# Designs tried in a protein design run: peptides against a protein of PDB entry 6EJA. Part 44

Target 1, 276 residues: chain A of PDB entry 6EJA
Amino acid sequence: VEYMPANPVRIAFVLVVHGRASRQLQRMFKAIYHKDHFYYIHVDKRSNYLHRQVLQVSRQYSNVRVTPWRMATIWGGASLLSTYLQSMRDLLEMTDWPWDFFINLSAADYPIRTNDQLVAFLSRYRDMNFLKSHGRDNARFIRKQGLDRLFLECDAHMWRLGDRRIPEGIAVDGGSDWFLLNRRFVEYVTFSTDDLVTKMKQFYSYTLLPAESFFHTVLENSPHCDTMVDNNLRITNWNRKLGCKCQYKHIVDWCGCSPNDFKPQDFHRFQQTARP

## One batch from the design tools (peptide; made by RFdiffusion4, then SolubleMPNN)

Design b1_p12_3_s3 (from b1_p12_3, 6 letters changed)
Fold by OpenDDE base, seed 4:
Structure b1_p12_3_s3 (fold): chain B 276 residues (1-276), chain A 12 residues (1-12)
Amino acid sequence: as target 1 above (276 residues)
Amino acid sequence: SYEESFHGDGDL
């Protein structure tokens, strides 16, 4: 028997999409759509055809909206974080959308729960934030992510400008850029004027792959630190042997990886990650 | 076994 919460959480799903992901977007949207949730879709500035398609969808569903602003995002670009931050602000200002959780999704990720299960789970843990950490050597993570390097997003490229120091007193963390954040924490990130949020926003505006570390780092160093759960309630098929080919060097002055599609032989990974 | 689950892969 599945638990049915008396006060079920409502989810704001944020989708950041570009033209190449049209089919994936359709699949994902069909998989996650529910009348009780909200969907806020950012379409890359360059993806006009997709934008028109998504606009059509948004006109058909009252709980689907498209960002009126559009960014030209690149792999690993700081603009991705800007996209999330702005979308968070927008969602908080949408008083007619009483969402409780912010969730971003990629076509490469698979939710580990049905909608009912997800809602039940989040309703039970509505005060928690779900951020998956890298889970090993943090120094290695910093090195691999280039967090100690200064990057500038300009002309559709992430330029490495030089070295930088991690701010003193900050415990840097990160991992997956797919997360589940409760409204309270999103409010904090969006509206707080404390030194942590202010400095981290500045720091991460010059950061490669900022979404994989910003929210982790802010959360863990904030008064909300005790709300962190090291899980993003999804499965992503990471196999660095297959997915790390430095395939983004034409876009960023750094090497990067991609998650892989699941294969039958990868089924064992579901058992490892399919837990809260 | 452990798999690193982030996109960065170090310097060029």
Scores: peptide ipSAE 0.483, ipTM 0.922, DockQ to the pose 0.822
Fold by OpenDDE base, seed 2:
Structure b1_p12_3_s3 (fold): chain B 276 residues (1-276), chain A 12 residues (1-12)
Amino acid sequence: as target 1 above (276 residues)
Amino acid sequence: SYEESFHGDGDL
């Protein structure tokens, strides 16, 4: 279902980048860039060369900005959630950027829609939030993610301090850390002072891989719970046989997986028409 | 077939 919306949504794309992935970033940027959208880019504090390159891009496009603050992030680090939350606050304070949706992106997870299709779809469902759940039993997810474990990010390492309990009365959920959130929900997460948001921000500040669960959990336990759609309109090249080698044990006290990067030959997969 | 698509993979 593709149509020309009367009031097309505008998207704030948030990119969290690090390392020497300048070429990958350029390719992704060119693939997703549109004059009607907004791009807010965080560059890891340690990636100075990349930061210079991104700054150069931001000077060329009025709808591209770079975070003035920079965090040192690690795989699975709690600081990633902090990065998203701060970027959300920044974006809400940018009165000259009237965005309707928040979308995060990486080189490993691409939207499966063209810009026109994405805009048409989101314009039709502008009151919804798109978060992809794990799709299996929640106990397994909690166990695999270590949500019942307390972690501390310090000295570029996620230290496991011990066990913890899931807060009482909270239904935990999660899955993909790639999501599409409407402005209304982002406002709620950013500015609400209710017990849910306050407690979850505290809880997830000591959580491994927080972005894969925080927004799901907050949404499903919030007054906005009826706005959830179990789809993130993404395709990720997951292959756990290849990607699950517990290869991050040097930086986190936990086993983890990584998706595979898409190759040019995989481009045809971006043309999938799967919808919520 | 279903494949898990999250990063966590359990305890060390």
Scores: peptide ipSAE 0.486, ipTM 0.923, DockQ to the pose 0.857
Fold by OpenDDE base, seed 3:
Structure b1_p12_3_s3 (fold): chain B 276 residues (1-276), chain A 12 residues (1-12)
Amino acid sequence: as target 1 above (276 residues)
Amino acid sequence: SYEESFHGDGDL
């Protein structure tokens, strides 16, 4: 018997899309759409065709909106974090959308729960934040991510400017760039003027792959640190031997990997699998 | 077995 919460959480799904992935987006959207949730979609500034298509979708559903602003994003770019942060601010300012959780999605990462299971789970743990850490050698993570390097996003490229030090007193963490954040923490990240948030926003504006560690690091060093759960309720088909070919060196002055994509059928399969 | 599940893969 599935738990039915008396006050079910409502989710703001944020989708950052680009290119010509209309079909993939449509499949993803159909898989995750529910009338009780909210969908906020950012389309890359360069993806005008996709933008037109997404606008059509947004006109058909009252709980779907498209960002009025659009950024030109690149793989590993600091602008991705900016996109999330601005989306968070927008969502907090939408008083007609009473969402409880912020969830980002990509085509490479699939939720492993049905909507009912997800809602039930999050309703039970509505005070928690779900971020998946790398779970191993943090020094290796820092090295691999280039967190001790200064990057500048300019002209659709991530330029490595030099070395930098991690701020004193900050415990850096990270892993998956797919997370589930409760509204309270999003409010903190968005509106706090404390030293942590201020410094981290500045630090990560010059960071490669910022979304994979910004929220982890902020959360773990914040007064909300006790709300962290090392789980993002996602399955990602990582296979580094296949996905790590330094294929982004033309975009970033660093080597990177990509996870393998799941087939649409895999998405449904995983959602049907009950996992704690 | 453990596998790294983040995008960074070190220096060029």
Scores: peptide ipSAE 0.486, ipTM 0.925, DockQ to the pose 0.794
Fold by OpenDDE base, seed 1:
Structure b1_p12_3_s3 (fold): chain B 276 residues (1-276), chain A 12 residues (1-12)
Amino acid sequence: as target 1 above (276 residues)
Amino acid sequence: SYEESFHGDGDL
């Protein structure tokens, strides 16, 4: 039996879905659904069938909602960050949903803990933000991510326009685009008008794979910097040898990777990542 | 061993 906190945190799960993966979404939803949490689902503007399916689910559960707005998203597109930021604003304006943490999920990324374990953990560390950094050479990360390059999302493509400089005085960081953010930091990102947030929103509107760096960079350069925990409490099967084929060059003017599905021989990775 | 866990993989 897991320890039950006196004031358990409630989680807003944000799902960004596209295509025809209704069965996969249903499986994930069943795995993560709990009556005490909230689920906010964005369906790609082009995925009308999936949208209808998700709407049916949202009508069956009072704690499931679908975004009334829909964006057309592409791999690595700056619009993904816009989707998260708008979702954050929406969730903050939902006064009937008292959530404490923002968590984004995909079908390829599952929490490493049960719901009870996750809630207990987050309830203990409710003042922290969980962002996994690349954990190596930051210059290498900048080069591989193309953070020193200017990109424009247009006509379902990420166009590389040229080189750019990292803003002066900003320590850039990043890694995983899967994170757990507390409500207070989400409020800061959403409503702050300080120079940091304003400049970073502008900078990252022309950034490839913005979600892998925006929140890290904003947090580490903000007054909330001491709340960062280098962990996202989830498992993703990164095997760059298998997943890095530059397979997105038709969408973005850059090379990229994708995570792989777990196989039985990958089971040892669960033990390694299960470390708190 | 270290495994990079981000999507970017450099210039074309």
Scores: peptide ipSAE 0.468, ipTM 0.918, DockQ to the pose 0.844

Design b1_p12_3_s4 (from b1_p12_3, 5 letters changed)
Fold by OpenDDE base, seed 5:
Structure b1_p12_3_s4 (fold): chain B 276 residues (1-276), chain A 12 residues (1-12)
Amino acid sequence: as target 1 above (276 residues)
Amino acid sequence: EYEETFHGDGEL
């Protein structure tokens, strides 16, 4: 028997989609859609056909909206963080959408829980934030991510401009760019004017792969630091042996990896996978 | 079994 919370949390799912991911998006949407949740979809500026398709869906469901603004993001680009931050602001300004959690999704990452399980879990831990860290040598993470390097996103390229120092007194962390954030923390990130948020937004505007570190770092150094849970409740088809080929060197002045896409045959694993 | 789950893979 599943736990049925008296006040179930409602989730704002943010989907960032691009290219020809229409089939994958449709499958994911079918898997995660529920009338009690909210879905805010950003379609890459360059993906007009996909945008039209998503708009059609949004017209059919009152709890599905598409961002009126669209960014052209690149692999590892700082603009991806901008996309999330703007989406967070939008969602906080939607007074008719009383969401409790922010969850981002892509075709390469899926929740490992059923809706009922996820809602029950988050309702029990509604004051927590779920970010998965790399779990190893932090210095190695910094080095591999290039966090001590200054990057500029310009002309669809991430230019490495030089070296930089990690701000003094900041405990840098990161890992997965898939997270579950409660509304309170999202409000903090969006509207706080403290030195931490201000400095980190500036710092990460020149950061490669910012979504894999920004929220971790802000949370761990914030007054909300005790709310962190090292788990994102996701299943991701990582295989670095296959996915790390420095294949993005034409886009970024850095080496990078990519996870594998899930296939339709992989969906059955979502119900069978235990919590990490 | 541990596997790194972040995208960065070091300097070119």
Scores: peptide ipSAE 0.511, ipTM 0.931, DockQ to the pose 0.858; fails the geometry check
Fold by OpenDDE base, seed 2:
Structure b1_p12_3_s4 (fold): chain B 276 residues (1-276), chain A 12 residues (1-12)
Amino acid sequence: as target 1 above (276 residues)
Amino acid sequence: EYEETFHGDGEL
């Protein structure tokens, strides 16, 4: 590592996991675990066996905790955002965990940096927030995401109720649901009572795939807008030709895609570099 | 080549 920070950032990693990710979780945990960071794990309400396993892990590591509350989340569900927001609040209330960055992780999305590189990088840019935008036509993004549609999460389904308008005066953005947020911005999202945060929390409680847009939108329309970096320092094996089969129509009243597992022929993706 | 990297894929 070329840069050794005098005051290295400490990261709160938030993992949202369910039963089908047991082995993936273990692999991810081993890959990302460090004594100087913090790990807050939410286990789906329906995944009791996994919950027991995760609890056991949390008892072995002082910097690993499990959410005392558990939600039943579904693909694309608004409750996923609720999970993140509640976890953020919890983490802010944990005075014994002095974290500087909030990072969500899943086995489907890999960081492109080693721990040392990540810490050095974030320590240098500790005032920035890292969110990856779609990078194309925003109208297309809105249409594809169904942001102009009203959804209700109920009975493990995302029901499309009808059309809605994007709130006036708000520039909606989004892209990846994997991000790196500094504590200051998390504090803003969690405790601000301004119109933006209040309105967006309400708006996104009826939104499909909210995590792919909420934080982008809030950040870009907030007093913290100048802190955005259009990069999440992740590699995700997106192959829409294979991953877009509308395979979630049984869960949500919308078509969706899924990233694919990495294959040997995808090795070139790991050569990608990310810079602010 | 650009590829969309979000989950939404449009109306049913």
Scores: peptide ipSAE 0.513, ipTM 0.932, DockQ to the pose 0.839
Fold by OpenDDE base, seed 4:
Structure b1_p12_3_s4 (fold): chain B 276 residues (1-276), chain A 12 residues (1-12)
Amino acid sequence: as target 1 above (276 residues)
Amino acid sequence: EYEETFHGDGEL
């Protein structure tokens, strides 16, 4: 029997989608949909077919909305962070959506818990933020992510312009770009005018794969640092031997990887996933 | 056993 919280958390799910995979999105949506949660969907500016499909869905569910603004995002682009930040602002301004957690999802990442389990867990740890760090050599992470390099997103490309320094006094961290953030921290990120948030927003506007590091770095250097949990409650099928082929070099001036789809033989990994 | 779980894979 699972714990039933007296005041269950409500989740704002943010989906950033692109392409023509409407059926896949529909399957994912059905898998995560619950009447007590909220769904805010950004469709890439270029994905008009998908946008029409998503709009249709949003009209059927009162707790599903589509961003009125749309960005043309690219793999690893700084605009992805902009998308999240703007969606966070929007969600905070939606006074009729009393969400407690911000969760982003992709079709490649699976929640490790059922809705009831997730809600119970987050309700118990509602003051925590869940970000998965790389967990090893931070210098390696910085190097491999190109955090010490200046990138400019322009003309659907991430241009590497040169080297840059990590801001003084900032402990950079990162890992997964899938996270669970509580409302309080989202408010901080969205509305704080302190030096940390201001500098990091500027810094990460010229960063490759910013979502994999921005929230980690801001959190760990903020007054909210003690709320970090090194877990994103996700199962992602990372296999760098298969997924690291520098396959995005046509989009970014950097080598990148992608997670892999789960195969039946990978099912055993689900039971090995660590929980906070 | 360890698997990196971020997308960056270094300089071209």
Scores: peptide ipSAE 0.514, ipTM 0.932, DockQ to the pose 0.848
Fold by OpenDDE base, seed 1:
Structure b1_p12_3_s4 (fold): chain B 276 residues (1-276), chain A 12 residues (1-12)
Amino acid sequence: as target 1 above (276 residues)
Amino acid sequence: EYEETFHGDGEL
């Protein structure tokens, strides 16, 4: 029997979707929808068909909204971080949505926990932030991610402009771009005017794959650093042997990878998921 | 067994 918290947390799910996978989105939405949570959906500016479909859903549910603004996002683009940051600001301004946690999702991403399990867990650890780090050689992470390189997003392309230095005194970290952030930390990221947040927003506006590092880096260098939990309560079918083919070189001046779909043979990976 | 779980894969 799952523990029922006296004051259950409410979750703001932010969905970033693109293309024409309306049926897939509908399946995911059905799987994750709950009346006590909130759903804020950004549809890529170029995905008009999907936007129309999502608008129909938002009109049927009071706890589902669509961003009135839309960005043309690309793989690895700095604009993805802008999308998250703007959505965070919007959600904080929605006084009628008393959410406690921010969770990002894509159309192909499913939480590995049931709603009851997730709510129970987050209610117990409501003061923590859940980000998964790469967990190994940080220098290798920096090199692989190109964090020491300057990028500019322009005309649906990430242009590599040159080299740059990591800001002095900042411990860079990162890994998964899927995270669970509590409202307090989101408020800090959104409204703080301290040197850390200001500099990191500027730094990451010229960063490739910014969502995989920005929140980790800001959190670990902030007064909220003690709230870090190295777990995002998710599993992803990473197989770099199959998924790393520099298949995005037409979009970004860098090599990238994609995770793979789960196969029946991968079932053992679900059993190996460690709890925080 | 360790596997990298981030998207970056180095220079072209």
Scores: peptide ipSAE 0.504, ipTM 0.931, DockQ to the pose 0.869

Design b1_p12_4_s1 (from b1_p12_4, 4 letters changed)
Fold by OpenDDE base, seed 1:
Structure b1_p12_4_s1 (fold): chain B 276 residues (1-276), chain A 12 residues (1-12)
Amino acid sequence: as target 1 above (276 residues)
Amino acid sequence: SDYDVEITGGDL
């Protein structure tokens, strides 16, 4: 058992789920569930069966809620960022959920720490934001991510419309779309009316894979830039040989990769913690 | 580092 701080942070876990991954979701949820945290789940608009299942779960736990709105999300779609941003707004408006950190999860990655370790760590660094950068040539990153291209999400497709310029004076960064953000920064992103947030929201509404760079870019160019930690405290099962087959070109006018899903046994670290 | 991340983006 890890040492627990006097004022432990509480985490809002945001799950964006789709398809027929009911069992996988159930396993993940069971592994990460804790009575002191909060769980906000968005189910893809097209996944009605999954939605019904998730609703049933939410009725059993007071700290589990399902988004009343649902988007039809696609791989690489700008709507994913919209989903996160709206979820952030919702969570900030939930006055009965005093969360300190925003953490998104999928079946493709998981925190490498136990709940106790994670809480202890975040409680110590509650003023920091954890975003993992690509750590390579930034120009290459821009090209590979298509950040200099204009995309439009329409009819479940990401249409490439043409070229665009990166806004001047903005240092673009990115990497993992899995992050740990403190409430203060989430408040800034959600409610700030400064030029940075306004321009970046507009820019990224036409961006491919926006979640992989939006928060990085906003944070690093914001007054909160000194809170950046180049770590997302996660491990992801990347296998480019298997995951990089341009399998999404029918959905987006671009090629990309996807990580492999984790197996049930991969969640053992969370399962070791106490549950209600 | 232990937390190296591969980017998702590919090509045209």
Scores: peptide ipSAE 0.074, ipTM 0.722, DockQ to the pose 0.514
Fold by OpenDDE base, seed 3:
Order: C-alpha cells, then sequence, then structure tokens
Structure b1_p12_4_s1 (fold): chain B 276 residues (1-276), chain A 12 residues (1-12)
C-alpha cells in the first residue's frame, strides 16, 4: 500500500515545446496529466501549428494554460533560461494555482515514478530542491559547457564573442537541465534582489546551455543551499554515439550533445519502475 | 542506484 500524504503537494509542470509534434505531445500530456496538478505550456514563437493544437488542449482542461508570450528558442540558447524564469514569475503570480513544486519536462527525460509515488515523495521532502549534478570534475564541466566563454543569442544563433571569467566566490555547478524546485526557492530566484541572483541572471544571459547550470549554481551559493538534493528523479536516454556529433554547430558556435528521446512506451514503463 | 548524468556541452 502506497503512503498517502495528508497534505499532498501540487505540481506545476512547465512544458517547453516546439515543432509539429502535436501527437507526441498529446501522448506525453496524457501520461503526465492529473487533475490536482497544473500545466503551463510554452510554445515556440515559430511553431504556430503546435500553438493552435496546444491551445485546444488548454481549453479542455482548467488546470492547463499556455503562455501568452512566446519566445523563439534555439538549442543551447540563453533564451531557454529566460523562458523558465518568466514562466516561474507567471506561475507565482497565478494566485489561483497553489502549486508547491516546479517541474520542467521534455521528451528526452521522464519521471521514473508514478504520480502517487512522486507526490508522496515530494510531500515528504517539500522543503528540498532536486537537481542532478554532473558528478565529475568541475573544471572539465566548466570547459565543456563553455561557461568560461561569452555567448550572445542573436538572429537564431549563439555567437561566441570571447572568453570570460567566472565570478569570484561563486561555486559553479550543473548537470541535468531537468529539475524539481520547490516554490520557496522559485520565489527566491524570481524576486530576490541579492547580489547572487542579480549577478547570476546577468552572467547566464550570456551563457550557453544556461538551464544546465543556472539553478544549480544559484541554489548552492544561496541561503537555500542546504536544500540541495543531487537527484532529479529522471531517467535520461543518453547515447553519445548518436547525440554527440556537433549537430548544432550551425546554430551555436560550440559542439554539444543531446539525449535521445524516449518513446511513449518507455515513458510508461519507467514511471512504474523504482529507481535502484 | 544512480543513473549516469551526462553533460550536454562539448568543445569549440
Amino acid sequence: as target 1 above (276 residues)
Amino acid sequence: SDYDVEITGGDL
């Protein structure tokens, strides 16, 4: 018998979608949908067909909304972080959506727990934040991520402008760009005017793949650092042979990797599997 | 057990 919490957490799922994969999105949505949670969907500015489809979905469910603003995002672009940050602000301003956790989703990473398990777990650890770190050499991470390089997103391209220094006194960390953040930390990131948040927002506005490092770095250097859990409760289908071919060089002045998307069948399978 | 987390970043 699974534990049922007395005060179950409610989750705000943020989906950033693009292209024309409406059927795939529909399948994913059905797999993760629950009446007690909230779904906030951003559709790429260029994906008008998908936007129309998502709007249709949002009209059918009271706990599904679509961002009224739309960004043109690119792989590795700084605008992805902007998308998350703006979504966080929006969600905090939605007083009729009492969410406790922020969770982003993509077709590449899936939760490995059932809804009941996830809710039970997060309800028990509602004061914690879940970010998975790279778990390797930090200097290598910085180098590979290009964190010591200055990037500018412009004209659907990430331009490498030159070298930069990482701010002194900041412990940089990162890893997966799929995270579970509690409302309190989201509030901090959104509304804090302290030097850390201010400087990091500025720093990461010129950063490649910012979502893989921003929240880790901010959390670990913040007064909330003791809430860090090195686990994002996700399964990622990594295959470097397939995903590391510098396939994004036409978009970014950098080489990078990408995980492989799971099939819907995999999603269902993994939700029923406890993480070892 | 922990699943491997790979970074996206590559090289120049």
Scores: peptide ipSAE 0.057, ipTM 0.716, DockQ to the pose 0.568; fails the geometry check
Fold by OpenDDE base, seed 4:
Structure b1_p12_4_s1 (fold): chain B 276 residues (1-276), chain A 12 residues (1-12)
Amino acid sequence: as target 1 above (276 residues)
Amino acid sequence: SDYDVEITGGDL
């Protein structure tokens, strides 16, 4: 810890989980839980057992809530973005939860800082938004992500309907779907009626892997563009050799990669040592 | 410091 901030930021952690992530969720929750933060958990509509388990947890902690609505999400589905957007709206409407940052997490991504370090850091940079870009050729990114393709989520499948054009005047960006967003930007995304937000919400409702690009694109094209920091302050266990096997073709009309879950032992290590 | 981030999407 570099310093103790006078007004430490409070974090709303949003977890989107399904039944197969039960053990990972427990580990993640234990690792990130703090009394000063808030935890909003969405359990997949199909994961009833997990839902019951999470409800039990939420009853034990006043700063843990479960979404009253539940979506049936699929890999790469547009519904994931919907889940985040609705969660953001819910969190903004929770006047009793004065959070300053929105952070999403999965079992595949762990913060690289301890809670104190993270809070100190975010308190210092409370006006910034942390999204990690792909760092490669943008055209390649668009192709790989299928951003120039129209997708429809229906019947637990992402149907590729055809080609589409990226809206004119929009600079598309993306990368990690794990981000740290300040409340101000979340408010903008949630309540703005400007052309950018409106069009992007529409555009990304038919987008594969929307969370990997929506917030990047909206931020960079918004009046808040100067607040972007190309870092998500987390580690992802990527191994393309193992994770890129088009394993989701049965769900989506596209190929994709998956990061490997971290082992419990990895989390503590990453909190102490940051990768370059 | 910057971390390399891989993207989920892949070519068909």
Scores: peptide ipSAE 0.069, ipTM 0.710, DockQ to the pose 0.530
Fold by OpenDDE base, seed 2:
Structure b1_p12_4_s1 (fold): chain B 276 residues (1-276), chain A 12 residues (1-12)
Amino acid sequence: as target 1 above (276 residues)
Amino acid sequence: SDYDVEITGGDL
C-alpha cells in the first residue's frame, strides 16, 4: 500500500447468492471480509438451505446482514435489478452502517486489489463511480443484449414478448454487471423522481440482463455523468470455451455467455494483473 | 485475453 488514507472509505458489499454453493460462498466471504466494511447478502427465495447457512454467518458478524426479503431470480432475469435496487434502499436506510461505496460481488468476478489497496484507491476517488463498459460498437451491444426487445420474467423464465424502442434521448451503455458505486449516486438512483430514473426503472423492469446496462445508462445520462470511470477494478474469467454455450436458452429466450467462477488456485492471478 | 471484460448477451 502506497499510503493509508486519513478517512478511509467503507464499503457495502452486496452478495446475491443462490443454489447450494455454500463452500464457494464461504471462500469468497473469507477472501473479502473486513471488519470495517459491511456485507448485505441476498439469498434466492428457493435456496433455503443456503439461506440457513448464510443466516448463521450473519449471526457471527455484526457487519453482516441478510435481506429479510428474498426474490426468486433466474439467469438474466429482470428481478436481479430489483434485488440490487431494493438492497440499495435498505442499505441507505441502515443509519448504523455508514458505507461510502456499494460493491456487488460474485465468485465469477473479484476485485483485483487487496483490501488495503482497494480502500486506498477508493478513498482517493470517493466521488467517482466505477462501471466498465463493453468497449465495442454500441449498436451491436444493444442487439446482443436484446435491449431492443421486450422481456417478461415469469414462471422462472424470461419470455421475449416482442420488439421495443430504446427511449428517445437516452444514451445507452453497458458492460460488466459488477460495479463500484458511491453513496451519492446510489442515493440518486434510489430516491430520484426525475424522468430519467423513473423511465429507466420502468424500461429495465422488462430487460434481459438489466444490471449490465441499467447503472451505466442511468449514470451517463444523469447529473452525475462526470463521475464515471470506465473500470470496475475487477478480474473476470471469461473462458469462452466453457462459458459460451447458450446454456441458458431453456430459461431465457435469448443466448449468452457466463463467466467462470474463480477457484482458490486462481487467486494468485490477482497479483499478476496490471489493471488498476 | 480470457480475463477481458465482455458482455454476456448474444443473439440466437
Scores: peptide ipSAE 0.099, ipTM 0.736, DockQ to the pose 0.592; fails the geometry check

